# Peptides against a protein of PDB entry 3J47, part 14

Target 1, 121 residues: chain A of PDB entry 3J47
Amino acid sequence: IRLTNQLKSLKGLQSKLKDVVEYLDKVINKELPINHTILGKLQDVFNLLPNLGTPDDDEIDVENHDRINISNNLQKALTVKTNDELMVIYISNLVRSIIAFDDLIENKIQNKKIQEQRVKD
Target 2, 26 residues: chain B of PDB entry 3J47
Amino acid sequence: NAQYHLLVKQGDGLLTKLQKYGAAVR

## One batch from the design tools (peptide; made by RFdiffusion4, then SolubleMPNN)

Design b1_p10_2_s3 (from b1_p10_2, 3 letters changed)
Fold by OpenDDE base, seed 3:
Structure b1_p10_2_s3 (fold): chain B 121 residues (1-121), chain C 26 residues (1-26), chain A 10 residues (1-10)
Amino acid sequence: as target 1 above (121 residues)
Amino acid sequence: as target 2 above (26 residues)
Amino acid sequence: SMQELLDYLK
């Protein structure tokens, strides 16, 4: 149940992200007018997102480049840490599922032995 | 990265063995 | 820690 809900939520997020990309492409192509309210919300999302290093090719002076590189390295480290934590959770859920299934199999074997004994009596 | 993929592959192999065992006990 | 989580699952 919990994993299925997480997968459903992730699929929903993926669909929404695709819709956002398609919207941004239409705005870039001048097919749709720029909605400032949507841009403001997207900007808030991007400000909360650790700056996934899109080098916007705007001439940002060389002095800011070292601070940006340090920020990008910290962010990459945070992303790696998050991935490692998710991996631990995944492995843990896998191990729990294996243990639960092993117990279920053993219980089924015991039930079968009891039924076979009752047929012989 | 390579160790992660190896671990995932080992987990998938274990899950497959577990499924086979569950089917044999069925 | 990862180890504490593994120990909790054993």
Scores: peptide ipSAE 0.356, ipTM 0.866, DockQ to the pose 0.054
Fold by OpenDDE base, seed 1:
Structure b1_p10_2_s3 (fold): chain B 121 residues (1-121), chain C 26 residues (1-26), chain A 10 residues (1-10)
Amino acid sequence: as target 1 above (121 residues)
Amino acid sequence: as target 2 above (26 residues)
Amino acid sequence: SMQELLDYLK
């Protein structure tokens, strides 16, 4: 139950993230007007993300194209890190669910043995 | 990515086996 | 039995 709910929540988050990307693509392509409320919420999400975009190095003149590639590489690296963390959490919850289920089965077996002994006495 | 999907598949397989066993012990 | 569980997980 708990693991299934977490997977459902993760799938929901993935769907919402896809919807945001699709919305941003439509705005970039000028198919939709810029919604300031959505943009503000998106900005809040980015502000809650560790700021990926400012190396404090005041050094001059790398072409705007290289900055976009560096930001994309850093965003990709964070996505990979986030995926790895989510994987560890998923495995940990799976293992806990298996252990809890094994304990429940063993408890049921023991209770059955105790009942069978009481019927023989 | 491939290792992640393999691990998830193995975990889902184990969970399915465990569920079947739990149903048989009921 | 616990052995049946182990055998089922094999």
Scores: peptide ipSAE 0.294, ipTM 0.846, DockQ to the pose 0.041
Fold by OpenDDE base, seed 5:
Structure b1_p10_2_s3 (fold): chain B 121 residues (1-121), chain C 26 residues (1-26), chain A 10 residues (1-10)
Amino acid sequence: as target 1 above (121 residues)
Amino acid sequence: as target 2 above (26 residues)
Amino acid sequence: SMQELLDYLK
């Protein structure tokens, strides 16, 4: 049961990481806005990862201690990787928001100039 | 983690400046 | 202008 759950979680994480990479590529190519649902699902996976590494209290045999440390190190490495991906997404969104807001400001300035010219005519 | 939080803080600072500029142009 | 915005963001 535990190995099957770990394999299912790894497959789920792999699928989500693939979705994030594909999404990041679409974001870099300016094709799509951020899918908050993908981010939410990734966060849910990461919030569930600590629960997957908690030894169910039953058989803490000493041989499991090395496996727990490996699982924790892998979870930490995956968390760091996902944080880096989320950071890139966040920066990309900030830059897009700044550009969109700059365009809005420029449009407002132009509209004001046109209105001022119409009042002088 | 600390570098990520620093980056987020810098981004929030830029958004705040941008909002102030947009308000000044109104 | 874009330059004024950039200068304000500095």
Scores: peptide ipSAE 0.285, ipTM 0.855, DockQ to the pose 0.037
Fold by OpenDDE base, seed 4:
Parts: C-alpha cells; sequence; structure tokens
Structure b1_p10_2_s3 (fold): chain B 121 residues (1-121), chain C 26 residues (1-26), chain A 10 residues (1-10)
C-alpha cells in the first residue's frame, strides 16, 4: 500500500513536470501567449530550488557561454544524483515490503502449525 | 531515462506478483 | 515456504 502510493505520487509528479515542459515549449514556439501568472508561479518554483549555479563571485570574466554550459552540467549532475537517490529509496522500500510479506507468511505458517498441533492433542 | 523507466516497470511487475501471492495466501 | 515465495517472485 505505502510503496504503491509513493510510486503513484512519483508518476503524478512526472506527469505534471512533463505538462510544464510542454507548456514552456509551446510558449517558446509562440503557439501560446505568455501567461504572466503561470510564469510567476514557475519562477517561484525555480527560486525555491537551491541555486545550482551561484558562481562564486570571483569568476566574473568567464565568457557567458562557458558559464551557461557549466550551470547546465551542474544542474544535470544534481538532477541525476537526485534521481539516483530516489531510485535507491524506492528499491529499499520495495525490499522492506518483500521482507515484511515474508515475515507475515512465515507467521501464518507457524500459526497454522500451532492450530494443527492443538487439534491432534 | 530509459533504464530508469525499465527499472520502475520491473518494480511494478514485482509488486503485482507480491500482491497476488499475498492474496493467494489469505 | 520462504523458498516458494522467492520462486514466485522470480
Amino acid sequence: as target 1 above (121 residues)
Amino acid sequence: as target 2 above (26 residues)
Amino acid sequence: SMQELLDYLK
């Protein structure tokens, strides 16, 4: 139950994130007018994300193109790390669920054996 | 991405098998 | 048995 709910929540988050990307692509392609209210909410979400690219104040002179590439690489690396951590948590919860089911089945088998012994006495 | 989706799909398959086994043992 | 559960999950 808990693991299925977590997986459902993750699938829901993934679907919502996809919808946001599709919306942004339509706005970039000028297929939809810019909605300032939606952009404001998206900016709030990005501002709540840890600033993955505060360049330390000391390298003002690196060409704007290299800074964009480094920021994109760091953001990608942190996204991959977060996905890997979430995957490990998911697998760990799955294994815990399997162990809990095994213990439940063993307990049921033991209870059945105790009942069969009581009927023979 | 593709490997992650495959792993999630395999996990869903295992959960379904586990649910069926738990229902059969009830 | 535990082995039957493991075999069912494979």
Scores: peptide ipSAE 0.308, ipTM 0.852, DockQ to the pose 0.052

Design b1_p10_2_s4 (from b1_p10_2, 4 letters changed)
Fold by OpenDDE base, seed 3:
Structure b1_p10_2_s4 (fold): chain B 121 residues (1-121), chain C 26 residues (1-26), chain A 10 residues (1-10)
Amino acid sequence: as target 1 above (121 residues)
Amino acid sequence: as target 2 above (26 residues)
Amino acid sequence: SMQELLEYLK
């Protein structure tokens, strides 16, 4: 149930992200007028997103490059840390599922043995 | 990264086997 | 059997 809900939520997020990309492409291609309210909300989302360093190829002076690189390295380190934490949670849930399944199988085997004994008596 | 992806793939494979076994025991 | 489970998990 919980994993299925997470997967459903992730699929929903993926669909919404695709819709946002398609909208932005239409705006870039001048097929749709720029909506400043949507753009402001997207900007807020991008400000909350860890700056996944797409170096925008715009000539931003070499002196800011070292600070940006340090920030990007810190962000990469935070992303790796988050991935490691998620991995530990995943493994822990997997192990719990295996244990619960082993107990279920053992209970079923015992119940079958009890039924077979009752048929012989 | 590569070791992580390998571990996740192995875990998903095990989970799939476990599900099939649970269905066969049912 | 428990052995069959162990073999299936291999």
Scores: peptide ipSAE 0.251, ipTM 0.848, DockQ to the pose 0.043
Fold by OpenDDE base, seed 5:
Formats: C-alpha cells, structure tokens, sequence
Structure b1_p10_2_s4 (fold): chain B 121 residues (1-121), chain C 26 residues (1-26), chain A 10 residues (1-10)
C-alpha cells in the first residue's frame, strides 16, 4: 500500500511539474498571467513530500535505511527542481512588473508634458 | 536554497525601488 | 526619462 501511494504521489507530482513547465513556457511567451492557485497547490504537494518519506515507526528493518536515504535524496532533488522553476516564474513576474511600471512612468511623463504645453498656449 | 533566497531578496529590493520611483513621479 | 529611472534604480 505505501509504495503504491508513493508512486501515485510521484506520478501526480510529475504531472503537476509538467503542467507548471507548460505554464512557465506560456508565461515566458507572454501568453498567460501567472495562476498563483496552481503554484500554491504545487507547493502544498512538495510540503507533503517530506511526510511521504518518513517511515512510520512500525517497520524498522535494516533494509529500509538505504531506501529512506534514496527517497530523501530524490525528494531533495525534486524540491530543488521546483525551487528553480518557481525562481524562473518569480524573475519573469519581476521583469513584467518592471516593464509595466516603466510604461506607466513614461505615460505619466508624456501626460505631464502635454499639460505643461497646454498651459503655455 | 541560499541562492534562491538571495535572488528573491534582490528582486524584492528592485520592486521597492521601482515603487518609490513611481510614487515620486506622481 | 528612462535614464532617470535607471539612475534611480542603481
């Protein structure tokens, strides 16, 4: 039962990672705004992964120790990969915000110049 | 982790500066 | 100007 649940969770995580990558590609291509709800759900899945690698205390056989270390290393690698994806999303949002503010500032400067010219006429 | 947190901190700093500039131009 | 913004962001 535990291995099947871990495999199902891993497949679900893999599917969500794929969806995030596809979303990131659309965001990089300026096709869609960031869906924070998808990101939050992904973070929740990753925050639950540490709990999937904890052996419940009832079967401490020595053969499980190597499997636990492998599961923790895989979880760490998945967490790093997700952090990298989130970082790319964050940078992309920052750049878009900077561009939008720059355009807003330029529009305000232009409007001010037009008003100053109207007062001189 | 540390590099990610540093990048986030730098980005937040830039956003704060940009907000201050946008407020000064108003 | 864009230059003033860039200088302010430094």
Amino acid sequence: as target 1 above (121 residues)
Amino acid sequence: as target 2 above (26 residues)
Amino acid sequence: SMQELLEYLK
Scores: peptide ipSAE 0.250, ipTM 0.846, DockQ to the pose 0.038
Fold by OpenDDE base, seed 1:
Structure b1_p10_2_s4 (fold): chain B 121 residues (1-121), chain C 26 residues (1-26), chain A 10 residues (1-10)
Amino acid sequence: as target 1 above (121 residues)
Amino acid sequence: as target 2 above (26 residues)
Amino acid sequence: SMQELLEYLK
């Protein structure tokens, strides 16, 4: 039961990390505009990740196991909440980028039509 | 997760269509 | 045209 839950949690984390990498690749490839708010929240997630994943090679103090479990649950809850907020921001910025690009295309079409009319006159 | 992935995929599809149209109008 | 853009986005 514990190992299966850890494996499910790790698979969930791996899927979320893959989605993040795919988003970052799209930003690097200039397919999406750079969003500083998304990058800042992502950086906060990366700063919290070391606290999730270093088995401290430091000595077996059995008393810290309950505090570590509570901190891990809080960090997981914060990660899920942050991921949901990042999703809403991502979709909102994607929609704004689509609208801005649509307006830019329309402006370019209008400018091209005006130039073609001036060359015929 | 599934609804999120669907929304992201729909957004990516719209961006790809807009990019192709922008390239055709160029 | 704007109509062609709307048709392309469909």
Scores: peptide ipSAE 0.265, ipTM 0.844, DockQ to the pose 0.046
Fold by OpenDDE base, seed 4:
Parts: sequence; C-alpha cells; structure tokens
Structure b1_p10_2_s4 (fold): chain B 121 residues (1-121), chain C 26 residues (1-26), chain A 10 residues (1-10)
Amino acid sequence: as target 1 above (121 residues)
Amino acid sequence: as target 2 above (26 residues)
Amino acid sequence: SMQELLEYLK
C-alpha cells in the first residue's frame, strides 16, 4: 500500500511535469497566448530550485553559450545525483515492504497451524 | 535514465508478484 | 516457508 501510493504520486508528478512542458512548447510555438499567472508560478518553482550555475559574479567574460552549457551540465549532474538518491530510497522502501510482507505471511501460516491443531483436538 | 526506468519496471514487477502471493496466502 | 517466498519472488 505505502509503496504503491508513493509510486502513484511519482507517476502523477511526472504526468504533471509533462503537461507543463507541453504547455510551454505550445506557448513558444505561439499556439497559445502567454499566461502571466502560469509563468509567475513557474518562475516561483525555478526560484525554489538551487541556483543551477550562478557562477559567483566575479568571473567576467564567459560567452552566453558557455554559461548555458555549464548550467546544463550542472543541471544534468544534479538530476543524475537526485535520481540515484531516489533510486536508493525506492529500493530501501521495496525491501522494507518485502520484509513486512514476509512477516505477515509467516503470521498467517502460524495462525493457520494453530487453527488446524484446534480442530484436531 | 534508462537504468532508472529499468529498475522501476523491475520493482513494479516484484510488487505485482508480491501482491499475487499475498492474495494466494489470504 | 521463507524459502518458498524467495522462490516466488525470483
């Protein structure tokens, strides 16, 4: 139950993120008008993300292209790290669920044996 | 990404097996 | 048994 709910929540988040990307693509392609309220909420989400590649203001002349590449590389590295951490948490929760289920099965087997013994007495 | 999706798929398969086993023991 | 569970999970 708990693991299934976490997986369902993650799938729901993934679907919502996909819908946001599809919306942004439609806005970029001028298929939909720019909604300032949606953009404001997206900006708030980006502001809550760790600053993915503010070099400290002291490095002068990296061409805009190199800054975009550095930001993309850092974002990719953080995404990979986050995926690895989430994977470890997922496996840990899966193992805990298996152990809890094994204990439940053993308890049921014991209860069945006790009931069978009571019927023979 | 591909390894992560493979792991999630394997975990979903295991969860399904676990649910079937629990239903058979219930 | 725990062994039967492990075999079922394989």
Scores: peptide ipSAE 0.292, ipTM 0.850, DockQ to the pose 0.052

Design b1_p10_3_s1 (from b1_p10_3, 4 letters changed)
Fold by OpenDDE base, seed 4:
Parts: C-alpha cells; sequence; structure tokens
Structure b1_p10_3_s1 (fold): chain B 121 residues (1-121), chain C 26 residues (1-26), chain A 10 residues (1-10)
C-alpha cells in the first residue's frame, strides 16, 4: 500500500511537471498569454529552490549574459543532482516492493502446502 | 541515465515475472 | 551518504 501510493504520487508529480513544461513552451511560442498567477506560483517554486549560487558579493562587474548562463548551468546541475537522488529513492522502493512481494508469494505457497497436507491426513 | 533505464527495465522484468508467478499460485 | 541512508530505510 505505502509503495503503491508513493509510485502514484511520483507519477502525479511527473505528469504535473510535464504540464508545466508544455505550458511554458506555449508561452515561449506566444501561443498563450502569460498568466501572471501561474508565473507568480512558478516564482514561488523557484524561490523555494536552494538559492542558486549568489556569487559571493565580491564581483559586481560580469556581463549580465554570463550570469544568466552560470545560473542556468548551476540550476541544471542541481536539477540533475535532485533527479539522481529521486532515482536512488525510486530504485530502493522498487527493490523493497519486489522483496515484499516475493515473501508474500512464498508465504502463500507455504500456506497452500500446509492446507494440502491437512486435506490428505 | 542509461544505467538507470537498464535498472528500471530489470526491475520491471522482475515485477512481471513475480506477477505471473503470483497469478499461477492463485 | 544519501545512498546508505536510503538503504538503511529498506
Amino acid sequence: as target 1 above (121 residues)
Amino acid sequence: as target 2 above (26 residues)
Amino acid sequence: DLLDEVLSMV
């Protein structure tokens, strides 16, 4: 039950993330007007992300273009790290689910053998 | 990425075998 | 490591 609910929650999160990407692509392509309420919620999600490297306060003079590329590279690196962590959790839950299901099948086989022995006696 | 897809595919293969075994034991 | 913590939860 707990593992099935976690898998369902992860699939739900993946579907929602896909819907957000599809919405952002439509906004970038100018097919949809920017919804300020959705943009505000996305900004709140980005603000809850660990602060993507404020460069230490000592270099005020790098061109705005290089700062955007560095922030995008750090965001990509953190997204990859988070995906790898979620992946390890997913694998561990999958392995636990397989072991628990194997034990359940073995217990069911043992119970059938005990019932078949009791019917032969 | 590739190692993960391989491990997920192996896990799905084991889950499918386990489901077939559980259905045969029912 | 996060892997060892996750393995300890299994």
Scores: peptide ipSAE 0.450, ipTM 0.877, DockQ to the pose 0.058
Fold by OpenDDE base, seed 5:
Structure b1_p10_3_s1 (fold): chain B 121 residues (1-121), chain C 26 residues (1-26), chain A 10 residues (1-10)
Amino acid sequence: as target 1 above (121 residues)
Amino acid sequence: as target 2 above (26 residues)
Amino acid sequence: DLLDEVLSMV
């Protein structure tokens, strides 16, 4: 039962990671807005991963200690990789928001100049 | 972790400055 | 440019 759940979780994680990468590529290419719901669900999965990897303290066979350490190191490496991906998304959103805001300000200044010219004529 | 938090904090600082600038242009 | 002014305030 435990190995099948780990393999299912890993396949689910791999599928979601692929979806995030594909989503990142679409965001970089300006093809789609960010789906915050997918990002939130991904974060929730990653926050639950440490809890899914904790054996109940009652099933610590001493022979599994090396497997637990390897699993925790892999989980930590996956968490770091995902934090880096989320960081790239965050920066990309920030830059996009800055550009969109700059365009909005420039449009507002142009509209104000046009109104000031019409009041002088 | 620390570099990520620093970068996020810097980005939030930029966003706050941008919001203040947009309010001043209003 | 406004972008340069915003970037200069950053």
Scores: peptide ipSAE 0.401, ipTM 0.878, DockQ to the pose 0.050
Fold by OpenDDE base, seed 3:
Structure b1_p10_3_s1 (fold): chain B 121 residues (1-121), chain C 26 residues (1-26), chain A 10 residues (1-10)
Amino acid sequence: as target 1 above (121 residues)
Amino acid sequence: as target 2 above (26 residues)
Amino acid sequence: DLLDEVLSMV
């Protein structure tokens, strides 16, 4: 039950992320007017997510080369940290699913043995 | 990279064994 | 730290 709900939630998130990408593409192509409320919420999501690589600072100054290297190193370090955290969560969920399935199998074997004993009596 | 792929391969092997065992208990 | 949190959740 819990794993099925997580998969359903993840599929729902993936669908919503696709809808956001399609919306952003239409805004970039000037097919739709910019909604400032949607952009503000997306900016909040991108501020909470350590900079997922929007290279839209194509305006301001050749003097920031050392600050750009520090920001890129921090972004790379945060991306690696996020990938490691996601990997650990994945392994934890895998191990827990394996234990829960092993217990379910053992319970089924025991129930089958009890039923076979009741047919012999 | 190599340790990650080894861990994923071990996880897939364990899932496959678990699926076979679950099918044999049905 | 993260490994200990994983081990505590198993």
Scores: peptide ipSAE 0.428, ipTM 0.875, DockQ to the pose 0.060
Fold by OpenDDE base, seed 1:
Structure b1_p10_3_s1 (fold): chain B 121 residues (1-121), chain C 26 residues (1-26), chain A 10 residues (1-10)
Amino acid sequence: as target 1 above (121 residues)
Amino acid sequence: as target 2 above (26 residues)
Amino acid sequence: DLLDEVLSMV
């Protein structure tokens, strides 16, 4: 019962992680708007992940060690991939905010020039 | 970690430059 | 690169 529940929880976590990656891919592809609340919660989850990679020193059989190491390496690789995707989204938003602010500055300069020209006429 | 902090620092540097331009255009 | 793809989306 306990092992079956842990395996079910791990499968549920894996499915949820896959759904997150699929969501991030849709956001990168501009198919969905960026939800900052979802991104913040994902960042919190990833900041808690550093504690999932320490096996507490409880004797786990040597034959499961290779499968657990491969599974942990695959899970770590998926975590790194999702962290990279999250970083790309963050940078994209930062760069878009910078461009939008640059355009706002240029529009303000143009409006000031137009107003100065109208005062000289 | 180090590359992430470098990239965030570059973004903050651009944002700071942009804020200076915005203040000079006021 | 993912960076070039992001730069192309800007």
Scores: peptide ipSAE 0.465, ipTM 0.880, DockQ to the pose 0.055

Design b1_p10_3_s2 (from b1_p10_3, 6 letters changed)
Fold by OpenDDE base, seed 3:
Structure b1_p10_3_s2 (fold): chain B 121 residues (1-121), chain C 26 residues (1-26), chain A 10 residues (1-10)
Amino acid sequence: as target 1 above (121 residues)
Amino acid sequence: as target 2 above (26 residues)
Amino acid sequence: QLLEEVLKMV
């Protein structure tokens, strides 16, 4: 249940991220007007992401466009890393649950054998 | 991708074994 | 009890 809910939440996050990308592509293509309320919420999401890539203040001269691309690449790398870590935790908990259930079955088989032996004596 | 699918297949194999044991205990 | 914990974990 908890693990299935995490997988469902992760799939829901992936779907929402895809919808955000599709929305941004439509805005870039001028198919939709820029909704300032949606843009503000996206900006809040970006502000809650760790600012990964404050360059140390010693390279004044890389155009603002390359800094945005580096920040986007680092944010993408962290999103992928976090997804991979959550996936490993998910599978590890699933395997642990399977092992614990196998041990429970074996313990029930052993307890049944012990009861059958006590009824024959 | 391939390693993820391998790991999912290994989990499905364990679930199938577990289902067989659960049926043998009933 | 153990089965219920396993079910909570799944």
Scores: peptide ipSAE 0.415, ipTM 0.882, DockQ to the pose 0.048; fails the geometry check
Fold by OpenDDE base, seed 1:
Structure b1_p10_3_s2 (fold): chain B 121 residues (1-121), chain C 26 residues (1-26), chain A 10 residues (1-10)
Amino acid sequence: as target 1 above (121 residues)
Amino acid sequence: as target 2 above (26 residues)
Amino acid sequence: QLLEEVLKMV
């Protein structure tokens, strides 16, 4: 019973991680807008990932050490890849926000000049 | 990790400057 | 001008 529940939870986690990767790919491809709440939750997951690869030091047998190390190295590599993808998304949003803000400021300056001209006429 | 945190900190600093400039133009 | 100042902050 306990082992079957752990396997089910692990399969559920794997499915959710796949859905997250597919979401990130759609965001990179500009098919979907970036959801800041999803990005924050992903950052929280990555901050917790170092703790998912540390066996808490009580009770799992030394005979799976090589498979656990390969899984931890793969999980670390996937974590680094997704952190790089999140960084690219963050920079892309920052640049877009800067451009939109520059355009907003220029529009305000132009509107102010038009108002000052109308008060002098 | 350190380079990522530095980049995020630089981005937050830029956003803060951007907000100050937007408030000064209002 | 503003875009150049923003580009200097990046």
Scores: peptide ipSAE 0.401, ipTM 0.880, DockQ to the pose 0.059
Fold by OpenDDE base, seed 5:
Structure b1_p10_3_s2 (fold): chain B 121 residues (1-121), chain C 26 residues (1-26), chain A 10 residues (1-10)
Amino acid sequence: as target 1 above (121 residues)
Amino acid sequence: as target 2 above (26 residues)
Amino acid sequence: QLLEEVLKMV
């Protein structure tokens, strides 16, 4: 049972990492807004990762302590990596919001100049 | 953690300044 | 020009 759950979680993580990379590429290419569903799914896997590391209290001996530490270190490294990816997405969205707002302000200034010219004629 | 929170705080500061500029041009 | 004014105000 444990090995099948780890393989399913690893396949889910691999699929999500692929979706995040594909999303980042579409974000770099200006083609799409943030898919909140990918972020929600990412958060769900991170919330499920600590729950996959809780041994259900069914009996197996003291020799597995080193395997639990390796799993926790890998989960922490994956959490840091996804936090860095989310940070890059956040910065990219800030920069896009700034550019879109600059274009909106410039459009508004041009519209004001056109209205002022029409009142003088 | 601390560097991430610092970067988010800097980004929120930038958005707040941008909102003030947009309100001044309005 | 406007982007430079926004950048100076940031």
Scores: peptide ipSAE 0.369, ipTM 0.876, DockQ to the pose 0.047
Fold by OpenDDE base, seed 4:
Structure b1_p10_3_s2 (fold): chain B 121 residues (1-121), chain C 26 residues (1-26), chain A 10 residues (1-10)
Amino acid sequence: as target 1 above (121 residues)
Amino acid sequence: as target 2 above (26 residues)
Amino acid sequence: QLLEEVLKMV
């Protein structure tokens, strides 16, 4: 139940994130008007993300293009790191569930053998 | 990376045992 | 019994 619910929640988050990207692409392509309420909620999500684009306030002289590339590389590196950490947690929970199921099956096999012995006596 | 691949390999080994036992309980 | 506990943990 917990693992199935976590997987369902992760799939739901992935679908929502895809819908947000598709919405942003339509806004960039001028196919849809900018919704300020959606943009405000996206800004709140970006503000809750660890600052992926503030080098400390001491370098005011690099062309805006190189700063955007460094920010995108840091964002990609943190996204990969977070994905790897989540995957390790997921597999650890999967392995724990498999061990618990293996122990259950072994207990069922032992109980069946005990019942078969009691029917032969 | 190496610890992650080790954990995946351990999980696959347990899944294979689970499949064998699931067939033996039927 | 134990199957229901595993189903609760998954």
Scores: peptide ipSAE 0.406, ipTM 0.878, DockQ to the pose 0.041; fails the geometry check

Design b1_p10_3_s3 (from b1_p10_3, 4 letters changed)
Fold by OpenDDE base, seed 3:
Structure b1_p10_3_s3 (fold): chain B 121 residues (1-121), chain C 26 residues (1-26), chain A 10 residues (1-10)
Amino acid sequence: as target 1 above (121 residues)
Amino acid sequence: as target 2 above (26 residues)
Amino acid sequence: DLLEKVKSMV
């Protein structure tokens, strides 16, 4: 139940993330008017993503374009790292469930062998 | 990377055992 | 029984 609910929640999150990307692409292509309320909430989500890339306040004059690209690359790398970590946790829980099921099957096989011996005696 | 591939390989090995045992319990 | 136990662990 818990793992099925986690998988359902993850699939729901993936679907919502896809809908956000599709919305963002339509906004970039000027096919849809920018909803400032959705954009504000999305900005709040991106601002709650740790700004890993406050440049320490050291030094002067690299064009605003390269700083934005480095910050976006670092946010992307952190999003990928977080997704990989969540995937490792998911696989670890799956493996633990598989081991527990293997032990349960082995116990059932042993119980069946004991019953088959009792029918032969 | 290497630990991830090792974990996946262990998971596949356990899944294969689980399938064999599940067939033996039927 | 086994399926409900597996569902309880999962």
Scores: peptide ipSAE 0.428, ipTM 0.879, DockQ to the pose 0.041; fails the geometry check
Fold by OpenDDE base, seed 2:
Structure b1_p10_3_s3 (fold): chain B 121 residues (1-121), chain C 26 residues (1-26), chain A 10 residues (1-10)
Amino acid sequence: as target 1 above (121 residues)
Amino acid sequence: as target 2 above (26 residues)
Amino acid sequence: DLLEKVKSMV
């Protein structure tokens, strides 16, 4: 039950991220007008993404190039973590399917033994 | 990458064993 | 059993 809910939540997040990428591609290609409200919310999300990884360390003006690399490293680390979580869910579902099939086979063997015993009596 | 492919390969090996067991119980 | 342990993790 927990894994099914995590998988559903992750699929929902993946779908929303895909819709955002498709929207941004259409805006870049000038196929759709820029919705400033959507762009503002996306900018807020992208500005909040770097803040998920730094507890308050005060003001040092290190050139904009190193901050972009740190932000890219954090985004990459979040992508890797999300991929690892997806992998754990996939394997857990695979193992559940294997267990359910093993139980089905054992039940079939038991039913066959019961039928063979009833034919001998 | 290598650990991921190893884990997928182990899963495929287990599925193949399970298919053989399901065929032997038929 | 291994089955119950795996069933509890899933």
Scores: peptide ipSAE 0.432, ipTM 0.880, DockQ to the pose 0.048
Fold by OpenDDE base, seed 1:
Structure b1_p10_3_s3 (fold): chain B 121 residues (1-121), chain C 26 residues (1-26), chain A 10 residues (1-10)
Amino acid sequence: as target 1 above (121 residues)
Amino acid sequence: as target 2 above (26 residues)
Amino acid sequence: DLLEKVKSMV
């Protein structure tokens, strides 16, 4: 039950992230107007992510193009790290559910053997 | 990447064993 | 035991 709910929640999060990417692609392609409310909520999500790529407003003049690439690489590296951590947690919960199911099956086999012995006495 | 795919493959192998065990007890 | 094999794989 708990594992199935976690897998369902993760699939729901993946679907919502895909919908956000598809929306952003439509906005970039000028197929849809920029919705400031969605962009604000997306900014809040990115601000709840440890703010890794706003340089404090105090250093003038070096090429905006290389800073955008470094910020994108750092954000990508953090997204990969967060995905790896979530995967380790998911597998750990899967293994715990497998162990608990194996113990339940073994208990059921033992109970069946005890019942078969009591019918022979 | 390679360790991740190995870990996922081990997880799938455990799930397959668990399904076989659940079918043998039923 | 399957449990020992799972414990050895984790």
Scores: peptide ipSAE 0.409, ipTM 0.877, DockQ to the pose 0.074
Fold by OpenDDE base, seed 5:
Structure b1_p10_3_s3 (fold): chain B 121 residues (1-121), chain C 26 residues (1-26), chain A 10 residues (1-10)
Amino acid sequence: as target 1 above (121 residues)
Amino acid sequence: as target 2 above (26 residues)
Amino acid sequence: DLLEKVKSMV
């Protein structure tokens, strides 16, 4: 049960992230007007998310190099954690597929035995 | 990275064996 | 049963 809920939550997050990307692409392509309220909420999400790096190269303050390295380390640690969670989900789905297949094989063997008995009667 | 790719490759190999067995039981 | 063992782990 827990792994199915985690997979559902992750799929929901992935869908929402894709919708945000598609919205941003439409705004960049000038297909939609810039909504300042949506942009402000996205900025708040990016400020609460430890730097999803856009390295836009336009503030060379030499004192920020240590803060950028700490932020990159935190982002890397979160990426590793997310990859480990995805790996656990992948293995869990693999194991479920193996079990479902084992049950399918056993059901087929049983059905074959029942047919062989009905032909002998 | 390398351990992850090894684990995925092992899983894919197992799925392929499973598919082959399912086809042979059909 | 393999199913019961895995159901106990999840």
Scores: peptide ipSAE 0.399, ipTM 0.869, DockQ to the pose 0.041

